Peptides against a protein of PDB entry 7K3S. Designs and how they scored, part 21

Target 1, 60 residues: chain A of PDB entry 7K3S
Amino acid sequence: MEELSGKPLSYAEKEKLKEKLAFLKKEYSRTLARLQRAKRAEKAKNSKKAIEDGVPQPEA

## One batch from the design tools (peptide; made by RFdiffusion4, then SolubleMPNN)

Design b2_p13_8_s2
Fold by OpenDDE base, seed 5:
Structure b2_p13_8_s2 (fold): chain B 60 residues (1-60), chain A 13 residues (1-13)
Amino acid sequence: as target 1 above (60 residues)
Amino acid sequence: ELEEARRRREEEE
């Protein structure tokens, strides 16, 4: 077991890591929102097609 | 990437 005898991170190093984490969380949330929008658009296309294929026009 | 993301936040205020 190598003891991770890393010197305690300075305040500046901790803040830099918090900024990295905040950036990664923002990019994750943006990507997740795009994915959710794409999945909703796909479901909306599939539901529209199911309605168009499922209405017998009444011949008058 | 992080330094560009800081610069873009300072340009939007």
Scores: peptide ipSAE 0.113, ipTM 0.714, DockQ to the pose 0.018
Fold by OpenDDE base, seed 4:
Structure b2_p13_8_s2 (fold): chain B 60 residues (1-60), chain A 13 residues (1-13)
Amino acid sequence: as target 1 above (60 residues)
Amino acid sequence: ELEEARRRREEEE
């Protein structure tokens, strides 16, 4: 059993880690929202293309 | 809270 006798983090070190974790959670949520928008846009393009290939072009 | 954490860093330098 390696004693994880890591010196107890100071209050300042704990707050710095909380700040870093909050930043990483924010960047993760931003990236996830971007990915979800991209996936919705791709599905919307594929549905428009399927409609365009399935509608006979009105001969002018 | 964030402003108190700044003030404590300036007291440790």
Scores: peptide ipSAE 0.153, ipTM 0.761, DockQ to the pose 0.009
Fold by OpenDDE base, seed 2:
Structure b2_p13_8_s2 (fold): chain B 60 residues (1-60), chain A 13 residues (1-13)
Amino acid sequence: as target 1 above (60 residues)
Amino acid sequence: ELEEARRRREEEE
């Protein structure tokens, strides 16, 4: 058990760490939502291309 | 950076 040999954090240091953790959780959620949107957009593009490649052009 | 994170939290409430 590594005893984290650090002075007890002051109330103000604990609040700053809570604010940093809240920020990091928000940025994580934002990044995850962007990744999920990108994956959905890629699937939608691939499905549109598969429909366009599957329509026989009318021979004129 | 931390103050900008606080401001962006107050703008979402």
Scores: peptide ipSAE 0.139, ipTM 0.747, DockQ to the pose 0.019
Fold by OpenDDE base, seed 1:
Structure b2_p13_8_s2 (fold): chain B 60 residues (1-60), chain A 13 residues (1-13)
Amino acid sequence: as target 1 above (60 residues)
Amino acid sequence: ELEEARRRREEEE
């Protein structure tokens, strides 16, 4: 067992790390929502093309 | 961004 021989973080350092973690979780959620929106927009564009090209869409 | 959010809280106290 390598003891993580780090000095015990102060209360202020722990709170700063909690704040950084909360920020990173928020930015992750925003990025994920953007990615999901982009994928839906791409699917909707491809769906419009496939309807125009006369290809039967599989109903979801 | 994190440092700006801290500065805003310190300016509201």
Scores: peptide ipSAE 0.120, ipTM 0.719, DockQ to the pose 0.014

Design b2_p13_8_s3
Fold by OpenDDE base, seed 2:
Structure b2_p13_8_s3 (fold): chain B 60 residues (1-60), chain A 13 residues (1-13)
Amino acid sequence: as target 1 above (60 residues)
Amino acid sequence: ELEEARKRLEEEE
C-alpha cells in the first residue's frame, strides 16, 4: 500500500484548491456552452445545404 | 487567472 505521503494540506491550501476547482468548473461550463453553440450552428448549416441541393434550379 | 493562482501557491511554499 503506497502511503499517499502527502503532508496534510493546510486550511489555506484547501481553500485555494477549492477556488481553483470552482474556476475550472466555470471554464469547463463556458467551453461546453461554446461547443454546444458550435454544434447547433453546424447542424443548421448542414440542414441549409440539404435543402439547397434538393431544389432543382429552374432552367432559364 | 489559473496561472496566477498557481504562481501565488508556489510563492507561499
Scores: peptide ipSAE 0.118, ipTM 0.754, DockQ to the pose 0.012
Fold by OpenDDE base, seed 5:
Structure b2_p13_8_s3 (fold): chain B 60 residues (1-60), chain A 13 residues (1-13)
Amino acid sequence: as target 1 above (60 residues)
Amino acid sequence: ELEEARKRLEEEE
């Protein structure tokens, strides 16, 4: 795996690298969107628990 | 996808 460091990348190799970069950018954006959604869901759960703990149960 | 693109790069060497 050491003989590639001196050869100019072919057109096909450059296009494959562009595809790899596009895929990595897509997966990064997808992971970031999941993280943001999880953080919103956690805040919503914590707010729901704070409301449920703040409602005095009607004594029967 | 990424692994297939690596495999196709190694097959051209």
Scores: peptide ipSAE 0.132, ipTM 0.765, DockQ to the pose 0.011
Fold by OpenDDE base, seed 1:
Structure b2_p13_8_s3 (fold): chain B 60 residues (1-60), chain A 13 residues (1-13)
Amino acid sequence: as target 1 above (60 residues)
Amino acid sequence: ELEEARKRLEEEE
């Protein structure tokens, strides 16, 4: 990995780096969307438990 | 995919 410090990247190397970057951005966005969904699902589970413990049954 | 893209980059140097 030290031999790249003095050579201009070829056209092919630049296109491969763009492809790698596009792939990493896609996987990052996918992982972020999964994390956001998981955090929303966790909040929804905690909110349902707080509502079920707080409804007084109407006495007849 | 990423490892194959690394390997193909190293095979062209």
Scores: peptide ipSAE 0.128, ipTM 0.758, DockQ to the pose 0.011
Fold by OpenDDE base, seed 4:
Structure b2_p13_8_s3 (fold): chain B 60 residues (1-60), chain A 13 residues (1-13)
Amino acid sequence: as target 1 above (60 residues)
Amino acid sequence: ELEEARKRLEEEE
């Protein structure tokens, strides 16, 4: 068993790791929201194209 | 923000 003989993290080091984790969670949530928006926009474009390809354009 | 948080961690080692 390799002793994880890392010195116990100070209170300050633990608070800093919590701040880093909170930041990473915020950026993850922002990226996920962008991805979900992109997927919804793609579905809306594909639905519009399927309507346009299915309606005979009135010849001018 | 992340880079400043990294820099301040390296200053405490």
Scores: peptide ipSAE 0.120, ipTM 0.758, DockQ to the pose 0.012

Design b2_p13_8_s4
Fold by OpenDDE base, seed 5:
Structure b2_p13_8_s4 (fold): chain B 60 residues (1-60), chain A 13 residues (1-13)
Amino acid sequence: as target 1 above (60 residues)
Amino acid sequence: ELEEARRRRREEE
């Protein structure tokens, strides 16, 4: 059992860790939103292809 | 990245 008897983090060290965490959460949310948009765009492309392949041309 | 974000914030004040 390594005693994590590390000195209590200073207020400044805690604020630096909070800022790092806020940055990482922001980058995660941006990446997640990009992934969700990409998945929606892929589904929309597949649905358009299924509609174009399923319209019988009216013979004149 | 975090340090560049802090630099940009100081240039906007």
Scores: peptide ipSAE 0.131, ipTM 0.718, DockQ to the pose 0.016
Fold by OpenDDE base, seed 3:
Structure b2_p13_8_s4 (fold): chain B 60 residues (1-60), chain A 13 residues (1-13)
Amino acid sequence: as target 1 above (60 residues)
Amino acid sequence: ELEEARRRRREEE
């Protein structure tokens, strides 16, 4: 295991890393929410098709 | 740790 024998991070570097981590967590959460929405939309599309194939829609 | 870093910065001013 390479000892991370890097110089102790300055306060400013630590805050910059916290900001980057907060940004990355936000983008992860946004991407995850998009993926979950897409999966729900796909499931809803597939369930609508299964209903349309099983019920004659009354033509208006 | 964050509070100690803020204390050290105030001791250097």
Scores: peptide ipSAE 0.158, ipTM 0.760, DockQ to the pose 0.007
Fold by OpenDDE base, seed 1:
Structure b2_p13_8_s4 (fold): chain B 60 residues (1-60), chain A 13 residues (1-13)
Amino acid sequence: as target 1 above (60 residues)
Amino acid sequence: ELEEARRRRREEE
């Protein structure tokens, strides 16, 4: 066990870390939703182009 | 961003 050789975090430091973690989780979720939206929009653009080019879409 | 969210909460109290 590597002892995390640090002074015990104060109550205020622990609450600040919890708040930072909650913020980072929120920003992660926003970024993930943006990425998933971008991937869906790219797939939808590519599918429209492939239909225009006469390529049969594999049914999902 | 986190500090701004804290500032806003203190301005609403």
Scores: peptide ipSAE 0.135, ipTM 0.713, DockQ to the pose 0.015
Fold by OpenDDE base, seed 4:
Parts: C-alpha cells; structure tokens; sequence
Structure b2_p13_8_s4 (fold): chain B 60 residues (1-60), chain A 13 residues (1-13)
C-alpha cells in the first residue's frame, strides 16, 4: 500500500483549503438554486400553455 | 500572500 504520507499540511495550508472548499460549496448551492428556479419556471410555463390551449379563448 | 507562500516552500526544498 503506497503510504499517502504526504508531508503534513501546515495550519495556514489547511485554512486556505477550508476557505476554497467553503467557496466551492457556496457556488454549488447558488447554481443548484438557479437550476431549481429554472425548472419551476418551465413547469409553470408549460402548465399555463396547457390551460390556454384547452380553454376556448373568448372571442373579443 | 498566495505567491509568497509558494516562494517560501521553494526556498525550503
């Protein structure tokens, strides 16, 4: 088993990796929330279209 | 900061 005993990261290197991980988690959550809003908007648009195509428009 | 930390690591090798 190749011992992945890489040199122990300094305190400063560990904190920098934690900051990068926190940033990536924030950007992931922001992107996921955008995708979920887009899917909800698409479903709402498709439901509105299905109602409009199924109801005879009152002749004005 | 980030570039100084890389410089220090190259001076310790």
Amino acid sequence: as target 1 above (60 residues)
Amino acid sequence: ELEEARRRRREEE
Scores: peptide ipSAE 0.144, ipTM 0.735, DockQ to the pose 0.008

## One batch from the design tools (peptide; made by RFdiffusion4, then SolubleMPNN)

Design b2_p14_1_s1 (from b2_p14_1, 5 letters changed)
Fold by OpenDDE base, seed 1:
Structure b2_p14_1_s1 (fold): chain B 60 residues (1-60), chain A 14 residues (1-14)
Amino acid sequence: as target 1 above (60 residues)
Amino acid sequence: EEKEALEKVEEYLK
């Protein structure tokens, strides 16, 4: 069994890693919200265009 | 493991 001989992280290193993780979670949530808005906007644009072009929308 | 994930976070924030 390989001893996890990694030096134990100091309290300060753990707090810095928690801050980094909180930042990444924030950026992930921001990116996800942008993607979801873009997908909704694309669907709305395509629906408007399909009505204008007289193309039957696929019934859901 | 949890340690390697933290090392990748350190590289991403350099």
Scores: peptide ipSAE 0.180, ipTM 0.752, DockQ to the pose 0.092
Fold by OpenDDE base, seed 5:
Structure b2_p14_1_s1 (fold): chain B 60 residues (1-60), chain A 14 residues (1-14)
Amino acid sequence: as target 1 above (60 residues)
Amino acid sequence: EEKEALEKVEEYLK
């Protein structure tokens, strides 16, 4: 076990690191949700085109 | 700086 000879982090430094980690996790989750929404929107656009190409508009 | 911050986070999570 190499003792990481780092100065012991103060309580305030530990809390600041927790806040940074929480922020990064939040931004990751936001980006992932955007990606999933984009993939769903692409599938929905492709399904609408397949319906529009398959319905002969009645000539009236 | 970023590597040292990650190393300190890993130390805190042990």
Scores: peptide ipSAE 0.191, ipTM 0.751, DockQ to the pose 0.136
Fold by OpenDDE base, seed 2:
Structure b2_p14_1_s1 (fold): chain B 60 residues (1-60), chain A 14 residues (1-14)
Amino acid sequence: as target 1 above (60 residues)
Amino acid sequence: EEKEALEKVEEYLK
């Protein structure tokens, strides 16, 4: 086992780091979901524009 | 590298 160079953390310090990691994982998942939603919204906008550009405007 | 560093931290926190 590579000994992580440092003083052993107390139980309370380990629990505090577990809480920080859980928060970071939650924010990562939230950011990823926002990016995926943005990409889907962009695709939906591009598909609407392709439909509008394909409808012949009624000649006035 | 970053993923392996996170896995090492998770293992140290068990």
Scores: peptide ipSAE 0.201, ipTM 0.766, DockQ to the pose 0.063
Fold by OpenDDE base, seed 4:
Formats: C-alpha cells, sequence, structure tokens
Structure b2_p14_1_s1 (fold): chain B 60 residues (1-60), chain A 14 residues (1-14)
C-alpha cells in the first residue's frame, strides 16, 4: 500500500492536476450534451410516430 | 486517507 505520503504537491504538480481536471470536466460536459441530444431525438421520433399512427392516411 | 485526497482536490477546484 503506497502511503499517499501527505507530501504537499509542488506548484507544477498542482497545475498539471488542474489541467487534467479541466480536461475531464470538458469531456463530461461533451458527453452530457450528447446524451441530452439523444434523449431529444428519441422524444422527437416517438412524437412523429404517434402523429403518423394517429392521422388516418388519406384514402387515395 | 481517501478523505484527505478529496480535500486536496477540492482545494484545487476553488
Amino acid sequence: as target 1 above (60 residues)
Amino acid sequence: EEKEALEKVEEYLK
């Protein structure tokens, strides 16, 4: 078990950690936006199908 | 130990 020796991270290690966390937050936000678009697209498909099934096709 | 690592991360998120 490596002791997470409570050595204060150097300034450079802190900045590198901040950059990694900023990157992770950016990837999270991108993934969340993709999920929200997918959910909106699913609702739009379900509403379109409900309209197509509920409108009597005009008898030609 | 895990709590101190989280506190350090929170300090860097301020």
Scores: peptide ipSAE 0.189, ipTM 0.740, DockQ to the pose 0.061

Design b2_p14_1_s2 (from b2_p14_1 with E3K N8K E10K)
Fold by OpenDDE base, seed 5:
Structure b2_p14_1_s2 (fold): chain B 60 residues (1-60), chain A 14 residues (1-14)
Amino acid sequence: as target 1 above (60 residues)
Amino acid sequence: EEKEAEEKVKKYLE
């Protein structure tokens, strides 16, 4: 059993890991928001097509 | 410091 008695991370090493984690969370949230926007845009396109196909042109 | 951490993370994510 190799004791992974890794030296206690210095305060600076812990802060650097927090910064890396904050960056990854920001990029994840940005990607998720883009995906959600794309899904909403697809639904909105499908709904517009269903409305245009369902309006009887008024005969003049 | 935050920019250098972001650049290091980007280099491993590309």
Scores: peptide ipSAE 0.095, ipTM 0.710, DockQ to the pose 0.202
Fold by OpenDDE base, seed 1:
Structure b2_p14_1_s2 (fold): chain B 60 residues (1-60), chain A 14 residues (1-14)
Amino acid sequence: as target 1 above (60 residues)
Amino acid sequence: EEKEAEEKVKKYLE
């Protein structure tokens, strides 16, 4: 079994990995916040539809 | 697990 003695990552490679990890964490947080807003908006639409079906439109 | 994560990220470094 060839020892995967992966060459120690250079300082520059480690910093590039940290930057990529920070980017991925930011995109994950952005996507999670979008999903949470979408779920809240869906609940708010269902609540508005339940109110609108119960309010007689005022005849003009 | 850390080595496998480093290897996966290395594929996106090329």
Scores: peptide ipSAE 0.165, ipTM 0.740, DockQ to the pose 0.087
Fold by OpenDDE base, seed 4:
Structure b2_p14_1_s2 (fold): chain B 60 residues (1-60), chain A 14 residues (1-14)
Amino acid sequence: as target 1 above (60 residues)
Amino acid sequence: EEKEAEEKVKKYLE
């Protein structure tokens, strides 16, 4: 078994990796929130169209 | 400081 005993990361290297991981989690959460808003907006548009196609327009 | 860290990380993800 090849011991993946890579040199123990220094304290500074560990803190830099924690910072990178925190940034990546923030960007993931931002992207997920954008996707969920887009999906809700699409559903709202489709529901509005279904109402407009199913309600007889009041004759003016 | 947080913005400068974000720019440094962004440069390594491109």
Scores: peptide ipSAE 0.091, ipTM 0.689, DockQ to the pose 0.194
Fold by OpenDDE base, seed 3:
Structure b2_p14_1_s2 (fold): chain B 60 residues (1-60), chain A 14 residues (1-14)
Amino acid sequence: as target 1 above (60 residues)
Amino acid sequence: EEKEAEEKVKKYLE
């Protein structure tokens, strides 16, 4: 474990680090939500195709 | 001070 041989973080540096971590967590959560939505949309497309191949569409 | 905090954050993300 590299000893973080840097000067102890000031209060302001700690708050800035917390802000950056909060931002990163937000972007992670946004990306994860997009991925989960994409995966659900793909599953929904595949299930719709399986239903359309099994039900004769009434010709209008 | 903001640049030094950003460099520290960058070092934790590498």
Scores: peptide ipSAE 0.162, ipTM 0.741, DockQ to the pose 0.243

Design b2_p14_1_s3 (from b2_p14_1 with E6L N8K E10K)
Fold by OpenDDE base, seed 1:
Structure b2_p14_1_s3 (fold): chain B 60 residues (1-60), chain A 14 residues (1-14)
Amino acid sequence: as target 1 above (60 residues)
Amino acid sequence: EEEEALEKVKKYLE
């Protein structure tokens, strides 16, 4: 077994990596929520267009 | 195991 001869991470380095990981998890969740909102908005736009193509515009 | 996981994360976050 090759000894994982990495220098032991200091407490400060471990906390910095935990902070970076928490930030990345937050940005992932934000991006996922944006993607889900975009997909819902696209469905709503397509449904509105299907209703508008089926309703005769009231003559002015 | 936690230290190896942190070293892997370090390699991608440097």
Scores: peptide ipSAE 0.175, ipTM 0.744, DockQ to the pose 0.095
Fold by OpenDDE base, seed 4:
Structure b2_p14_1_s3 (fold): chain B 60 residues (1-60), chain A 14 residues (1-14)
Amino acid sequence: as target 1 above (60 residues)
Amino acid sequence: EEEEALEKVKKYLE
C-alpha cells in the first residue's frame, strides 16, 4: 500500500483540481463530438459518391 | 478514493 504521503490538499486546492478536471472532461467530450461528426460526414460523402457513380446521368 | 483520484490528476496537471 503506497502511502500517498503527499501533504493533504486544502479544500481550496481540491476544488481547483475538480474545476480543472471538469474543464478537461468538457474539452474531451467536445473533441469526441467533433470526431464523431467528421466520421459521419465522411460516410455521407462516400454514400453520395456511390449513388452518383451508380445512377446513369440523365442525358440532356 | 476521491483523494487518490485528485492526487493522480495533480501529477498530470503540474
Scores: peptide ipSAE 0.175, ipTM 0.744, DockQ to the pose 0.099
Fold by OpenDDE base, seed 5:
Structure b2_p14_1_s3 (fold): chain B 60 residues (1-60), chain A 14 residues (1-14)
Amino acid sequence: as target 1 above (60 residues)
Amino acid sequence: EEEEALEKVKKYLE
């Protein structure tokens, strides 16, 4: 076990790391939510095309 | 490996 000979992170450095981790988690969650919304929107567009191609407009 | 990762993170946190 090599002792981590690095200077112990100050309280301020640890808080800065936590803030960056929180930011990265937030951006990841935002990107994931966008991806999930895009996939749902694509499915909804494909279902609308299937309905529009399947309804003969009555000639009146 | 964790120490090098922490040093790399420190360099990007300045």
Scores: peptide ipSAE 0.150, ipTM 0.709, DockQ to the pose 0.082
Fold by OpenDDE base, seed 2:
Structure b2_p14_1_s3 (fold): chain B 60 residues (1-60), chain A 14 residues (1-14)
Amino acid sequence: as target 1 above (60 residues)
Amino acid sequence: EEEEALEKVKKYLE
């Protein structure tokens, strides 16, 4: 057993860390969804601009 | 494993 280099956490400290971890996982998922939406919106903007500029869309 | 994960999280949240 690797000795955990630290004071043993109380039950209340463990629960508080679990709550913080759940919050961070939620914010990560929200940020990832925003990034994916931004990337899709940028692609759609570039596609609309390419149509307006008369440039043949690269077949993706 | 859970306690090690909690200590890792603690290190980044202090």
Scores: peptide ipSAE 0.176, ipTM 0.745, DockQ to the pose 0.105

Design b2_p14_2_s1 (from b2_p14_2 with E2K N7R)
Fold by OpenDDE base, seed 2:
Formats: structure tokens, sequence, C-alpha cells
Structure b2_p14_2_s1 (fold): chain B 60 residues (1-60), chain A 14 residues (1-14)
């Protein structure tokens, strides 16, 4: 068992990990923006239902 | 690949 625990990361390994971290940060930001849009849309739907339920239908 | 991630975690804990 080579104790991988003590060997410094190569330059190539560090760059690959930086690339992965940049990708994960991008996907996180995309997912967060989608979630925030969904929460705003849900709030807008709930507000529309509250207005529609509070308007007395004009008797025809 | 996994081994490089484990070594990076250790380096962030020192």
Amino acid sequence: as target 1 above (60 residues)
Amino acid sequence: EKEAEERLKKYLEE
C-alpha cells in the first residue's frame, strides 16, 4: 500500500481539481438561480390565488 | 482521481 497520504499533488492534479471546482461552482450557481426563479414563481401563484378568492364574483 | 481529491482534503485540514 503506497501511503498516498504524504505525496504532494502534482501540478497536473492541482489544475484538474481547480477545473472540477470551477465546474461545480458553475453548476451550483445555475441550480441556485433555477431554485430562486421557482420560489418567485410559486410566490406569484400563491398571490394570484389569494386575489382571485378575495374578488366577489359579480352576480350576473 | 479520487486519490487526488483525498490528498487535497488533507492539505486543506493542515
Scores: peptide ipSAE 0.169, ipTM 0.738, DockQ to the pose 0.215
Fold by OpenDDE base, seed 1:
Structure b2_p14_2_s1 (fold): chain B 60 residues (1-60), chain A 14 residues (1-14)
Amino acid sequence: as target 1 above (60 residues)
Amino acid sequence: EKEAEERLKKYLEE
């Protein structure tokens, strides 16, 4: 049994880790919002292609 | 993607 006798993290080390976790949560939320926008854009392209194929160009 | 990784790397090095 390797004793996980890692010295207890100082208060400053715990606050630095909380800050790092807050940053990672922010970047995760940004990435998730980007993914959701990409999925919406893909759905919108599929709907626009169905409209463009249905408009007869007026013969000029 | 690379810009988010570079920002994360910089923040982890501080």
Scores: peptide ipSAE 0.130, ipTM 0.704, DockQ to the pose 0.089
Fold by OpenDDE base, seed 4:
Structure b2_p14_2_s1 (fold): chain B 60 residues (1-60), chain A 14 residues (1-14)
Amino acid sequence: as target 1 above (60 residues)
Amino acid sequence: EKEAEERLKKYLEE
């Protein structure tokens, strides 16, 4: 048994660490959602360009 | 909440 030789965290220190962890998880999730949206937007632009390059623009 | 976020941001910049 590795004795967790760390001084037992007080209740207040544990709550402060939980708050820090919750904030970091929120910012990670926000950043991941932005990245996923950016990747979807890039794919949609590439698909539109491939359609526009393959469809002869009607000479109007 | 906002003050806790600002304090945490400062702690991550140290």
Scores: peptide ipSAE 0.110, ipTM 0.715, DockQ to the pose 0.191
Fold by OpenDDE base, seed 5:
Structure b2_p14_2_s1 (fold): chain B 60 residues (1-60), chain A 14 residues (1-14)
Amino acid sequence: as target 1 above (60 residues)
Amino acid sequence: EKEAEERLKKYLEE
């Protein structure tokens, strides 16, 4: 066990690191939600094309 | 701020 040869992080330094971590987690979650929405939208476009190609055009 | 990040990085590399 190497001695933690660094001065312990102050309370303020720890809180600043927690704020950064919370920000990064928020941006990650936002990006993931956007990606999941895009993937769902692609599936919904592909299903609409399959429905339109399956409707017999009424002969005039 | 950078000094706290460098200290945290060292702690995660041990």
Scores: peptide ipSAE 0.160, ipTM 0.731, DockQ to the pose 0.188

Design b2_p14_2_s3 (from b2_p14_2, 6 letters changed)
Fold by OpenDDE base, seed 3:
Structure b2_p14_2_s3 (fold): chain B 60 residues (1-60), chain A 14 residues (1-14)
Amino acid sequence: as target 1 above (60 residues)
Amino acid sequence: EEEAEKRLEEYLKK
């Protein structure tokens, strides 16, 4: 683990990095929620196709 | 701000 060659980050720089980290964590969580929704939607589509192949849906 | 970004990028590249 090479020592970070440089002056220690100021308080303001650390707070800015915390804000960026919070933003990245939020975007990560948003992306995971999208992925989980997509996987659930795919499973629901596959389950609906398996039901529709077995039961003629009444035309609306 | 830019200096903190550069240091973060350097940390992420190691």
Scores: peptide ipSAE 0.152, ipTM 0.732, DockQ to the pose 0.307
Fold by OpenDDE base, seed 1:
Structure b2_p14_2_s3 (fold): chain B 60 residues (1-60), chain A 14 residues (1-14)
Amino acid sequence: as target 1 above (60 residues)
Amino acid sequence: EEEAEKRLEEYLKK
């Protein structure tokens, strides 16, 4: 049994890990928002193409 | 990976 007797993280190491976790949560939220915008843009392109194919261009 | 670590270090340096 390898004792995972890792020395208790110092206060400074714990704060550095909290900052790392806060950064990763921010980047995750940014990436998720980008993905959601991309999915909405794809749906909007498909709906615009359906409207453009259904509007007879007025003959000039 | 290295770019993500560098961005993290730049964030933690501020």
Scores: peptide ipSAE 0.099, ipTM 0.703, DockQ to the pose 0.089
Fold by OpenDDE base, seed 4:
Structure b2_p14_2_s3 (fold): chain B 60 residues (1-60), chain A 14 residues (1-14)
Amino acid sequence: as target 1 above (60 residues)
Amino acid sequence: EEEAEKRLEEYLKK
């Protein structure tokens, strides 16, 4: 067990660290949701290209 | 405040 070599954190310091951790978790979740959306959009584009290459455009 | 931030940074560097 690494001894947490330092003065015990005050209640106020612990609450500030909890707030920072909550903020970081929120930003992580937002970034992950953006990444998942981007990956889904890329798959949808690749599937559309495969359909467009496989369906003869109706000569109208 | 600064001491709490420093400890968090030290924990994230290990």
Scores: peptide ipSAE 0.143, ipTM 0.729, DockQ to the pose 0.210
Fold by OpenDDE base, seed 5:
Structure b2_p14_2_s3 (fold): chain B 60 residues (1-60), chain A 14 residues (1-14)
Amino acid sequence: as target 1 above (60 residues)
Amino acid sequence: EEEAEKRLEEYLKK
């Protein structure tokens, strides 16, 4: 049984891991927001096409 | 803050 009594991470190592986690959360949130915006833009394009196809052209 | 993010991007890219 390998003693996974890993030396307690120093304060500096813990702070470095917190920085890593904060960065990864920021990049995840940025990517998710981009994906959600793209999905909303596609729905808005499809809705505009449905409105344009539903307006009777005024006869001249 | 921004320098720590850049160092971390470089560390995650290796």
Scores: peptide ipSAE 0.098, ipTM 0.710, DockQ to the pose 0.217

